# Ledger of designs, part 6: peptides against a protein of PDB entry 3QIS

Target 1, 334 residues: chain A of PDB entry 3QIS
Amino acid sequence: PSLELSRREFVFENVKFRQLQKEKFQISNNGQVPCHFSFIPKLNDSQYCKPWLRAEPFEGYLEPNETVDISLDVYVSKDSVTILNSGEDKIEDILVLHLDRGKDYFLTISGNYLPSCFGTSLEALCRMKRPIREVPVTKLIDLEEDSFLEKEKSLLQMVPLDEGASERPLQVPKEIWLLVDHLFKYACHQEDLFQTPGMQEELQQIIDCLDTSIPETIPGSNHSVAEALLIFLEALPEPVICYELYQRCLDSAYDPRICRQVISQLPRCHRNVFRYLMAFLRELLKFSEYNSVNANMIATLFTSLLLRPPPNLMARQTPSDRQRAIQFLLGFLL

## One batch from the design tools (peptide; aimed at target 1 N272)

Design b1_p9_3_s2 (made by RFdiffusion4, then SolubleMPNN; from b1_p9_3, 5 letters changed)
Fold by OpenDDE base, seed 3:
Structure b1_p9_3_s2 (fold): chain B 334 residues (1-334), chain A 9 residues (1-9)
Amino acid sequence: as target 1 above (334 residues)
Amino acid sequence: PALMPLYDP
């Protein structure tokens, strides 16, 4: 069996978080026999492609002289954004199109990723006084390494923050402040806030705005700004309540005093963001007659974002654990 | 840099 491919090299320029890009090519059976094709893993890979890439169809059957269109879809989700922001992964891959009882055909995927404040750590963002797109990639790596080291030092209680040489970090990321300040000013009376989805085009404009500028006003509807805050919190590499404190939050869920002590043990950036979000959400609850927002809805929604189970416990989360997690947040909303 | 007011209620 043999195939003819219309293209073997694909370039995805300016790949962004949540922005789908598509490239298409044709494969034709130029042989005299039917053939089955499939994308196969390389040696030591579990998958035929990286998690931000998909082929559609990824397998199929071709009669002699049959032609099929294959779409290569590049989409950076919350699951790929962090490793692309750090430069640990890149928009580069090699696909192996295998022909059953035939030869392999190699496809080269290349391109560039544009970093986002979405999927970046709270610690790194607290050090960024400028939009992430103004920060050199080399400095992003240094900021992530420094952020990890300061988190470890803060957990170990060992080294007083040397007050001297490094620019003082922000108390909260500017991106979270911009989103929450906008919602506080303009969305407190918004009916069905956090219940109505935003517009996808407006969400992309908000993300691009936060990545490239420090706006006076965020573009889009209050629903799109509210959903952008949810997407931001979901995309965090570590949730606002660090994974290390997850079990202690569940254990303390019915003791408001212990709950506050657990939060006091968060890293400075995480603790400030948590307190800032809880203050904002309590303010929204004062306008419940206008915005239809209630404490149970908010606690249920934000629990999945702020108090995620550690990856090793995700498959074991009981309904009781989820109820304790909700109860933990309720103790800060009421 | 403007200290963004942390909403301390």
Scores: peptide ipSAE 0.034, ipTM 0.734, DockQ to the pose 0.167
OpenDDE base, seeds 1, 2, 4, 5: peptide ipSAE 0.031, 0.031, 0.034, 0.030; ipTM 0.736, 0.737, 0.741, 0.730

Design b1_p9_3_s3 (made by RFdiffusion4, then SolubleMPNN; from b1_p9_3, 3 letters changed)
Fold by OpenDDE base, seed 2:
Structure b1_p9_3_s3 (fold): chain B 334 residues (1-334), chain A 9 residues (1-9)
Amino acid sequence: as target 1 above (334 residues)
Amino acid sequence: SALLPLYDP
């Protein structure tokens, strides 16, 4: 069996969070026998490609002189955004197109990723006074490392931040402030806020806007801005309530005093973001006659984002644990 | 009450 490939080198320029890119190529059976093709894992890989890449179709049969188009889809989800922001992963892969009883064909995937404030830690974002696209990648790595070390020092109740030579961190990320301030100004009377989905094009514009600028006004509908806030919170590598405090939040869910003590133990940035979001959500609840927002809906929605179970416990979350998590958040909304 | 601008640009 033999294949002809129209292309073997693929470049994905300016890959962004949640922006699908597609490159197509053609494979043709130039042999005299039917053939089965498949993308196969390299030696020591579990998958034929990295998590941000997909081939469609990834396998198939070709009759003699038959031709099929294969789409290479690059999509950075919440699952790949953090490792691409840090430069731990890159838009680089090698695909092995295997022909049954035939030859292997290698495809080279390359490109560049543009960092996003989505999937970046709250600590790193609190150190970024400028849009993330203005920050050199080398400085992003340093900011993430410094952020990790400061989170650890804060959790250990060790030495106050040496207020010395480093620019004072923001109280909350500017990106969260921009989203929440917009929603507070323009969305308090929005019917079905957080219940109606945003537009995908508007969500991409909002993400690009936050990554590249400090706008006076966020583009798009109130629904798109509201969904962008949810996407931002979901994409956080560490939830607003750090994984280390998850169980203590559940254990305290029915004691409002203990709940406040647990929140006081969050790293400074996380604690500020939590309090800011709770203040905003309590303000939205005053407009419930206009926006159809109620405390139970908001608590249910935001609990999954703010109080995420640690990865090792995710598969074990009971309905009781979920109800405790909701109850914990309700104690800050009522 | 305006949410206090927690970000002064």
Scores: peptide ipSAE 0.034, ipTM 0.757, DockQ to the pose 0.384
OpenDDE base, seeds 1, 3, 4, 5: peptide ipSAE 0.032, 0.029, 0.032, 0.031; ipTM 0.757, 0.732, 0.747, 0.750

Design b1_p9_3_s4 (made by RFdiffusion4, then SolubleMPNN; from b1_p9_3, 5 letters changed)
Fold by OpenDDE base, seed 3:
Structure b1_p9_3_s4 (fold): chain B 334 residues (1-334), chain A 9 residues (1-9)
Amino acid sequence: as target 1 above (334 residues)
Amino acid sequence: MALMPLEDP
């Protein structure tokens, strides 16, 4: 069996968070026998491609002289955004198109990723006074290393050594501040806030705006700005309540004094973001007659974003643990 | 009024 491929090299320029890109190619059975094709993992890989890449179809059957279109889809989700922002991963892959009883055909995937404030740590963002697209990639790496070291020092209760002339970090990421201040100013009377989805085009404009500028006003509807806040919180590599405190939040869920002590032990940026979000959500709840937002809905929605189970416990979360997590958050909303 | 300043005053 043999295949002819219309293209073997694919370049995905300016890949962005949540922006789908597609490239197509054709495969043709130029042999005299039917053939089965499939994308196969390389040696030591579990998957035929990286998490941000997909082939459609990834397998199939071709009669002699039959031709099939294959789509290569590049999409950076919350699951790939962090490793691409850090430069740990890149828009580079090799696909192996296997022909049963035939040859392997190699496809080269290349391109560039544009960093996002979405999927970047709260610690790193608190050190970024400029939009992430203005920050040199070398400085992003340094800011992530410094952010990790500061988180560790804060957890160990190590006295900060000399405040050398490093610029003071922001109390909260500017991106979170911009989203929440906009919602506070313009969305408190918005009917069905956090219940109505935003527009995908407006969400992309909001993401691009926050990645490239410090706007006076965020573009899009109140629903799109509200959904952008949810997407931001979901994409965080470490949730606003750090994984190390997850179990203590559940154990304290019915003691409001212990709950406040647990929050006081968060890293400074995480603690500030948590308090800032809780202040906003309590203010939003005062307008419940206008916005149809209630404490149980908000607690249920934001608990999944702010108080995520550690990856090792995610598969074991009981309905009781979820209810305790909601109860923990309710103690800050009421 | 912003709910929280970006930096400590």
Scores: peptide ipSAE 0.026, ipTM 0.723, DockQ to the pose 0.587
OpenDDE base, seeds 1, 2, 4, 5: peptide ipSAE 0.025, 0.028, 0.025, 0.026; ipTM 0.722, 0.724, 0.715, 0.715; seed 2 fails the geometry check

Design b1_p9_4 (made by RFdiffusion4)
Pose (drawn by RFdiffusion4):
Structure b1_p9_4 (pose): chain A 293 residues (1-134, 168-310, 319-334), chain P 9 residues (1-9)
Amino acid sequence: PSLELSRREFVFENVKFRQLQKEKFQISNNGQVPCHFSFIPKLNDSQYCKPWLRAEPFEGYLEPNETVDISLDVYVSKDSVTILNSGEDKIEDILVLHLDRGKDYFLTISGNYLPSCFGTSLEALCRMKRPIRERPLQVPKEIWLLVDHLFKYACHQEDLFQTPGMQEELQQIIDCLDTSIPETIPGSNHSVAEALLIFLEALPEPVICYELYQRCLDSAYDPRICRQVISQLPRCHRNVFRYLMAFLRELLKFSEYNSVNANMIATLFTSLLLRPPPSDRQRAIQFLLGFLL
Amino acid sequence: STLLKEALE
């Protein structure tokens, strides 16, 4: 049971939020007998690697002496973007490739991460007046820029918030917001709209803070009480919520053109603005509908 | 900016 590896060290340079990287290497069974390989957790872990990293494939069978290409894939999603933004985690790791009844092969993962305004808290963004990788703002300039673009160009946009944008343009928009305060956000209206949804979804703290979440559901049927729960939010969260509710009510005026109706808004934005840490789903859309109408 | 100001009124 022996393996030959084309390389054991891998570098993921300039890793970005939602931008896929692949570092590939070849495994060859140079032994005399067939072998089984698999990636294993390091002593006392649950997984063999961190969430932003994956092996493809992560296990297999090799006769003597067939070869197999292994793809080490890095993808920083909404699950890891905040800890990598913060520096609580780094683009580093060790993969232990394990031969069943044999040697262990140690693969070193290194590289660097570029922080994004996506996955960054509303509070910190309101305190930063310049792009992250170039009194506080009432709302983060990034969300203002996205909404400003949609308000200017997308009020009559067919199927707004119902058609997915382009992956390439989403990344261009994110990099644009990370590095600049542009005159125009690049990309189609559908891409800018989706980037907004991704922005809300990637927030480490939702627009409606987690501890107020349950109170919102309980209060869902009294508009006086719902508004008061909103008053308990920190200034920046209260402002973003009110700003978005005003923006969505503005879009509802053009529903005959942009197909944006209360039904779609409620089911789309409720889960983004109001996240927990069933029929609560109903009180939640009721909560949000109370503001839209 | 107008929309933001109005939203916060």

Design b1_p9_4_s1 (made by RFdiffusion4, then SolubleMPNN; from b1_p9_4, 3 letters changed)
Fold by OpenDDE base, seed 2:
Parts: C-alpha cells; sequence; structure tokens
Structure b1_p9_4_s1 (fold): chain B 334 residues (1-334), chain A 9 residues (1-9)
C-alpha cells in the first residue's frame, strides 16, 4: 500500500485561547490495494497528538484511487491554556500517519501561541499592570515563578510580605475588575443573567479585548460578559479558593464564623478576588425582581468555579460535599 | 470602583 499526501507541513500562526484553527490536507491511495490509515502514538506517547490538536478523521479506509480530506484542528481549551501561557508546551507536534502493512508518514505541526489572561494565575495577573500581550514572554515566566514563590511565602508566614522596591501588585487582576465592574454597572437589571449563554463571537472579542487592551467598556452583550467571567474563573490554574483550603471550606460550611476565617487564610490576591466577587453577587441579588437571579442559583453556579475539588479528589466528590460547598458560598451571599 | 473599595474595606 502507498499514500500520496498533498501536504506534510502545517503552520498555525497566532493560536489563541478558545479560537479554533483548521488546516486541511488530502491523502490519496495511489496503490492498487485498499488501505487502512490511522494516526498512531509515537513510541513514548499515549496519544497520537497533543491535547490542543485533533485530526478528523483520525483513521479510515481508502479504496484504490480514493482521496480523503483530513482536518487538523487546533483548539486551546482550559486544559491546555496554562501550559501554553507558561511556555511549558508549544504549538509544535509530529503526527505519525500509519498505513497498515505500509509506511509511516510524518506530519510536522508548528506555530506560535499568543498568551492569554485566561488560564494565568491570579498572582501573576495582579503583577501585570499592562495587558498580557504587551508583556514579554520571558517576563511572563518570571512573573509566574515569582507569583508562586510569593503565594507560598504568604501561606507559610502569615506575615504581610514586605512590599520591597518592586511595583505594588494590584488588589485584584485588572481583567476581573473590568468584567465585574462592567456587570455591576450594566447587568444588574439584566433578565436571566448567568442563565442565558453568551455569543461565541462576542466571547472571542471579549477575550481578545482583555488580552490586548484596558478598555473603558467591554464589548458584547451582558450575557457574553457574564459568560466570559465564568470562563475566566473556570480557566484559572488555581481556583479562587485555593485547593489547599477546599476541605476546610467543606468542614466549615455551616459555621459562618469559621468560613470567614478560612477565607482570611487565602493568598492576598485570591482573598481580594473572592471578596470582590461576593460583593458583586450580593449586589446582583438586590435586583432579583429584575434579573431573576436567586442566591441558590448563584451559589450553585459559582461553587463549581470558585471551590473546585483538588484534581486528586475530583472523581470522589459526593453529593454531600457538593451541598457543603454550596452552603459555604451561601454564607457569603445571604 | 466603589464596589471594589467596599469589598476590600
Amino acid sequence: as target 1 above (334 residues)
Amino acid sequence: SSLLEEALS
């Protein structure tokens, strides 16, 4: 069996969070026998491609002189955004197109990723006074490392970090401030806020806006801005309530005094973001007659985003744990 | 914003 490939080199320029890119190529059976093709893992890999890449179809049969189009889809989800922002991963891969009883054909995937404030730590974002696309990649790495070290010091020492000669961090990420301040100003009377989905095009515009600028107003509908806030919170590498406090939040869920003490132990940026979000959500609940939003709906929605189980416990979350997590947030909304 | 100031006070 033999294949002819129309292309073997693929370049994905300016790959962004949640922006699908597609490149297509053709494979043709130029042999005299039917053949089966498949993308196969390399010797040390479990998957035929990196998590941000997909081939469609990834396998199939070709009759003699048959041709099939294969789509290479690049999509950076919440699962790949953090490792691409840090430069731990890159838009580079090698695909092995295997022909049964035939040859292997190698496809080279390359490109560049554009960093996003989505999937970046709250600590790093508090150190970024400019849009992330204005920050040199080398400085992003340094900011993430410094942010990790400062988080660990804050957790261990319980002492306010001596504000040395470095620029004072923001109280909250500017991106969260922009989203929440917009919703606070324009969305408190929005019917079905957080219940109606945003528009995908508007979501992409909002993400690009936050990555590239500090706008006076966020573009898009209130529903798209609200969903962008949810996407931002979901994409955080560390949730607003740090994983190390998860169990303590559940254990304290019915004691409002202990709940406040647990929140006080968060890193400064996480604690500030939590308090800011709770203040916004309490304000939103004052307009329940207009926006159809209630405390139980909001607590249920935001619990999954703010109070995520640690990755090692995610598969073991009980209905009781979920109810405790909701109860924990309700104590800040009521 | 006034909301941020209120939340952090």
Scores: peptide ipSAE 0.335, ipTM 0.929, DockQ to the pose 0.911
OpenDDE base, seeds 1, 3, 4, 5: peptide ipSAE 0.025, 0.025, 0.026, 0.024; ipTM 0.726, 0.729, 0.729, 0.725

Design b1_p9_4_s2 (made by RFdiffusion4, then SolubleMPNN; from b1_p9_4, 5 letters changed)
Fold by OpenDDE base, seed 4:
Order: C-alpha cells, then sequence, then structure tokens
Structure b1_p9_4_s2 (fold): chain B 334 residues (1-334), chain A 9 residues (1-9)
C-alpha cells in the first residue's frame, strides 16, 4: 500500500491560549489495494501527538483512489498553557502516519506560541508590572525560575527578601486585580453571576486584553469577565492555595481559627490573592437578593479552583475530601 | 482600590 500526502509540513503561527487553529491536508490511496492508516506514537511516546495537537480523523480506511481530508487542530488548553508559557514545551511535533503493511509518513509540526498571563504562576505575575506580551521570553523563564526559588525560600522560612535592589512585586497580579475590580464595580447586582456562561468571543477578547494591555475597563459582559476569572484560576500552575497546604486545609475545615492559620502560611502573593478573592466574594454575597448567588454555590465553585488536590492525589479525591474542601472555603465566605 | 485595601489590612 502507498499514500500520497498533499502536505507534510505545517506551521501554526501565533498560537494563543484557548484559540483553536486548524490546518488541513489530504491523503490519497494511490495504490491498488485498500489501506488502513493511523497516527502512531513515536518509540518513546505514549501518544501520537502532544496534548495541544489533534488529528481528525486519526485513523481510517482508504479504498484505491480514495482521498480523505485530515484536520490538524492546535488548541492550547489549561493542561498545556503552563508548559508553553515557560518554554518547556514548544509548538513543535512530529506525527507518524502509519500505513498498515506499508511505510511511515512523517509530518512536521512547527510554529510559535504567544505567552499568556493565563497559566502563569502568581509569583511570576506579581513581578510583571507590564503585560506579559511586553516581557521578553528569556525574562519569562528567569521570572518563573526566580518564582520557584522564592516560593521554596518562603516555605523554608529562609532569608527575608532583600528589599533593596529589585523592583517590589505587586501585592496581587494586575490581571486578577483587573478582573476582580471590574466584577466588584459592575457585577455585584448581576443576576446569575458565575452561573451563566460567558461568550467565547468575549472570553478571547478578555484574554488578549489582559495579555497585551492594562485596560481601564475589561471588554465584554459581566458573565464573560466572571468566567475569565474562573478560567484564570483554573489555569494557574499552582492553585491559589498551594498544594503543600491542601491536606492541612482539609484537616482544619471545621475549625475557622486553624483555617486562618493555614492561609497565613501561604506565600505572600498566594495569600494576598486568596484574601482579595474572599473579600470580593463576601461583598458579592451581600447582594444575593439581586445576583441569586449563595455561599454554598460560590464555595462549591471556587473550591475546585482554589483548593485543588496535588497531582498525585487527584485520582483519589473522595466525596468527603471535597466536602471538607468546601467547608474550608465556607469559613471565609460567612 | 478599597476592596484590595480591605482584603490586605
Amino acid sequence: as target 1 above (334 residues)
Amino acid sequence: DELLRKALS
């Protein structure tokens, strides 16, 4: 069996978080026998492609002289955004199109990723006084490495930050301030806030706005701004409540005093973001008669975002653990 | 910002 491919090289320029790009090519059976094709993993890979890439269809049969269109879809989700922001991964892959009893065909995927404040650490964002797209990629790497080292130093109760030579970090990321300040000003009376989905086009505009500018006002509906806040929190590489404190939050869930002590042990940026979010959510709850928002709904929603189980425990989260996590957050909303 | 000030006080 043999195939003819219309294209073997694909370039995805200016790939962004949550922005789907598609490239198509044709495969044709130019042989005289039916053939089965499939995308197969490379020798050391578990998957035929990286998490941000998909082929559709990824397998199929072709009769002699049959042609099929294959779509290569690039989509950076919350699961891929962090590794692309750090430059640990890139918009580069090699796909192996296998032909049963035939040869392999190699497809080259290349391109560039545009960094997002979504999927960037709170520590790094607190050091970014300008939009992330104004920051050189080399400096992003340094900021993430420095952020990791500072988090470790903070956890180890080591040397006070020498306040001297480096620009003081922001108390909270400007991006989360922009989102929360907008919601606080304009959305407290919004019916079904955090219950009604945003518009996908508006979400993309909000993301692009936060990545490229410091706006006076965030574009889009209150629902889109609210969902953008949820997406931001979900995309954080380290949740607002650090993984190291997860179990202690569960253990303290019914003691409001211990809960506050656990939060006091968060890194400064994480602690500030947590307190800021809780202050906002408590203010939002004062308007429950207008916005139909209640503490149980908010606690349930935000617990999954703010208090994530460590990756090694995700598969083992019990309903009891989830209820404890909700109870922990309720102690800050009431 | 009043909310931020209240949150961090």
Scores: peptide ipSAE 0.309, ipTM 0.933, DockQ to the pose 0.865
OpenDDE base, seeds 1, 2, 3, 5: peptide ipSAE 0.280, 0.289, 0.292, 0.285; ipTM 0.925, 0.927, 0.927, 0.925

Design b1_p9_4_s3 (made by RFdiffusion4, then SolubleMPNN; from b1_p9_4, 3 letters changed)
Fold by OpenDDE base, seed 4:
Structure b1_p9_4_s3 (fold): chain B 334 residues (1-334), chain A 9 residues (1-9)
Amino acid sequence: as target 1 above (334 residues)
Amino acid sequence: SALLEEALS
């Protein structure tokens, strides 16, 4: 059996967080026998492609002289954004299109990724006074490495923040400030805030706006701005409550005094973001008569974002652990 | 912002 492929090289230019790109090609059975095709893993890979790539269909049958269109879909989710921002991964892959009892056909995927403030650490973002797209990629790598080192130093209480560095970090990321300040100013009376989804087009505009500029106002509806905040928090490589404190938050969930002590041990940027979010959410709850927002809903929603189990414990999260996590957050909302 | 100042006080 043999296939003809209309294209074997694919370039995905300017790949962005949450922006779907599609490239299509045709495969044709120029043989005299039916063919089964499938995308197969390379040697040592578990998957036929990287997490940000998908082929559709990924397998199928072709009768003699049949042609099928295959879509190659590139989509950077929260699961791939961090490794692409750091340059640990790239928009490069090789797909192996296997023909049963036939040959392997290699497809080359290439392109470039545009870094996002979504999926970037709070530590790195606190060092970024300019939009991420204005920061050279080399400097992004350095900022992430420095951010890891500063997190570790902060946890170890070893080094006073050198007050003399001409470039003091921001108290909170400018992106968080922009989102929360917008919601605080314009969304406190918004009915069904955090319950109504935003518009996908507006979400993309908000992301692009935060990646490329420091706007006076965030574009889009209050619902889209609210969802953008949720997406931002979800995409953080390290949650606002660091993984190292997760278990202590659960253990302290019914003691508000211990809960506050646990939060005081967060790295400065994480602690500031946590306090800022809690202040905003308490203000939002004052308007519950207007916005239909209640503490249980907010605690349930934000707990999953702010207090994530460490990756090694995600599969073991019990309903009791979730309830403790919610109770922990409720102690800051009430 | 006033909210940020309140949160960090």
Scores: peptide ipSAE 0.270, ipTM 0.913, DockQ to the pose 0.906
OpenDDE base, seeds 1, 2, 3, 5: peptide ipSAE 0.255, 0.031, 0.259, 0.252; ipTM 0.910, 0.762, 0.910, 0.906

Design b1_p9_4_s4 (made by RFdiffusion4, then SolubleMPNN; from b1_p9_4, 4 letters changed)
Fold by OpenDDE base, seed 4:
Structure b1_p9_4_s4 (fold): chain B 334 residues (1-334), chain A 9 residues (1-9)
Amino acid sequence: as target 1 above (334 residues)
Amino acid sequence: DELLKKALS
């Protein structure tokens, strides 16, 4: 069996968070026998492609002289954004198109990723006084490494942050401030806030706006701005409540005093973001007659974002753990 | 920002 491929090299330029790109190619059975094709993992890989890439179809049959279009879809989700922002991963892959009883065909995927404030750590963002797209990639790497080291030092209570001549970190990321300040000013009376989905086009505009500028006003509907905040929180590599405190939050969930003590142990940026979000959500709840938002709904929604189980425990989260997590957050909303 | 000030006070 043999295949002819219309293209073997694919370049995905300017890949962005949540922006789908598609490239297509044709495979043709130029042989005299039916062919089964499939994308197969490389020797050391569990999957035929990286998490941000998909082939459709990824397998199939071709009769003699049959042609099929294959779509290569590049989509950076929350699951890939952090590793692409850090440069741990890149828009590069090799796909192996296997022909049963035949030859392997190699496809080269390349391109570039444009960093996003979505999927960037709170620590790094607190050091970024300019939009992320204005920051050199080399400096992003340094900021992530420094942020990790400072988080660890802060948790270990070792060295007071020597307020050396380095620019003081922001109290909260400017992106969080922009989103929350907009919602606080314009969305407190918005009916079904956080219940109605945003528009995908508006979400992309908001993301691009936050990545490239410091706007006076965020574009889009209140629903889109609200969803952008949820997406931002979901995409954080470390949740607003650090994984190290997860179990303590559950254990303290019914003691509001202990809950506040647990939050006081968060790294400064995480603690500030948490307090800022809780202050906003408490203000939003004052408008419940207008916005139809209640504390249980908000606690349920934000708990999954702010108080994520550590990756090693995620598969084992019980309904009881989820209820404790909700109760923990309720103690800050009421 | 009054909200930020209130949150961080």
Scores: peptide ipSAE 0.308, ipTM 0.931, DockQ to the pose 0.862
OpenDDE base, seeds 1, 2, 3, 5: peptide ipSAE 0.269, 0.291, 0.285, 0.274; ipTM 0.922, 0.926, 0.924, 0.920

Design b1_p9_5 (made by RFdiffusion4)
Pose (drawn by RFdiffusion4):
Structure b1_p9_5 (pose): chain A 293 residues (1-134, 168-310, 319-334), chain P 9 residues (1-9)
Amino acid sequence: PSLELSRREFVFENVKFRQLQKEKFQISNNGQVPCHFSFIPKLNDSQYCKPWLRAEPFEGYLEPNETVDISLDVYVSKDSVTILNSGEDKIEDILVLHLDRGKDYFLTISGNYLPSCFGTSLEALCRMKRPIRERPLQVPKEIWLLVDHLFKYACHQEDLFQTPGMQEELQQIIDCLDTSIPETIPGSNHSVAEALLIFLEALPEPVICYELYQRCLDSAYDPRICRQVISQLPRCHRNVFRYLMAFLRELLKFSEYNSVNANMIATLFTSLLLRPPPSDRQRAIQFLLGFLL
Amino acid sequence: SELLEEALS
């Protein structure tokens, strides 16, 4: 049971939020007998690698002496973007490739991460006047820029918030917001709209903070009480919530053109603005509908 | 912006 590896060191340079990278290498069974390989967790872990990293394939069978290409894939999603933004985690790791009844092969993962305004808290973004990778703001300039674009160009946009944008444009929008305060956000209205949804989803702390979440559901049927729960939010969260509710009510005025109705808004935005750490789903849409109407 | 001002009024 022996393996030959084309390389053991891999570099993921300039890793960005939601931008896929692949570092490929070839495994060859140079032994005399067939072997089984698999990636294993390092002593006392649950997984063989961190969430932003994946091996494809992660296990297999090799006769002497067939070869197999292994793809080491890096993808920073909403699960890891905040810790990598913060520096609580780095683009580094060790993969242990394990021959069943045999040697271990150690693969070193290195590289660097570029922080994004996406996955960054509303509070910190309101305190930053400049782009992240160039008295606090009432709302983060990035969310203002996305909403400003949609307000200007997308009020009459057919199927707004129902048609997915382009992956390439989403990344361009995110990089644009990370590095600039532009005159125009690049990309179609559908891309800008989706980038907004992704922005809300990627927030480390939702627009409606986690501890107020349950109170919102309980209070879902009393508009006086719902508004008061909103008053308990920090200033930046309260402002973003009110700003978005005003924006969505503005879009409802053009529903005959943009097909944006209360039903779609409630089911789309409730889970983004009001996340927990069933029928609570009903109180949640009721909570949000109370503001829209 | 006008929208933001109105939303925060």

Design b1_p9_5_s1 (made by RFdiffusion4, then SolubleMPNN; from b1_p9_5 with E6K)
Fold by OpenDDE base, seed 4:
Structure b1_p9_5_s1 (fold): chain B 334 residues (1-334), chain A 9 residues (1-9)
Amino acid sequence: as target 1 above (334 residues)
Amino acid sequence: SELLEKALS
């Protein structure tokens, strides 16, 4: 069996967070026998492609002289955004199109990723006084490495942040400030806030706006701005409540005094973001008669975002653990 | 913002 491929090289330019790109090619069975094709893992890979890539169809049959279109879909989700922002991963892959009893055909995937404030650490973002797209990639790497080291130092209580450095970190990321300040100003009376989904086009505009500018106003509906905040929190590599404190939050969930002590142990940027979000959500709850938002709904929603189980425990989260996590947040909303 | 100041006070 043999295949002809219309294209073997694919370039995905300017790949952005949550923006789907598609490239298509044709495979043709120029043989005299039916062919089964499949994308197969390379040696030592568990998957035929990286998490941000998909082939559709990834397998199939071709009769003699049959042609099929294959779509290569590039989509950077929350699961890939962080590793692409850091440059740990890149828009590069090799796909192996296997023909049963035939040859392997190699497809080259290349391109470039445009960094996003979504999926960037709170520590790094607190150092970014300008939009992420204005920051040189080399400086992004340095800021992430420095952020890791400072988080570790802050947890170890070793070195007071030298308050004398001309480059003081922001108290909270400007992106969080922009989102929350917009919602606080314009969305407190918005019916079904955090319950109604945003518009996908508006979400893309908000993301691109935050990545490229410091706007006076965030574009889009209050629902889109609210969803953008949720997406931002979900995409954080380290949740607002650091993984190291997860168990302590659960253990303290019914003691508001201990809960406050646990939050005091957060790195400064995480603690500031947590307090800022809780202050906003408490203000939002004052308008419950207008917005139909209640503390249980908000606690349930934000718990999954702010108080994520560590990756090693994620598969073991019990309903009891989830309820404790919700109770932990309720103590800051009431 | 007033909210941020109130949150961090």
Scores: peptide ipSAE 0.333, ipTM 0.928, DockQ to the pose 0.889
OpenDDE base, seeds 1, 2, 3, 5: peptide ipSAE 0.311, 0.318, 0.320, 0.317; ipTM 0.922, 0.924, 0.925, 0.923

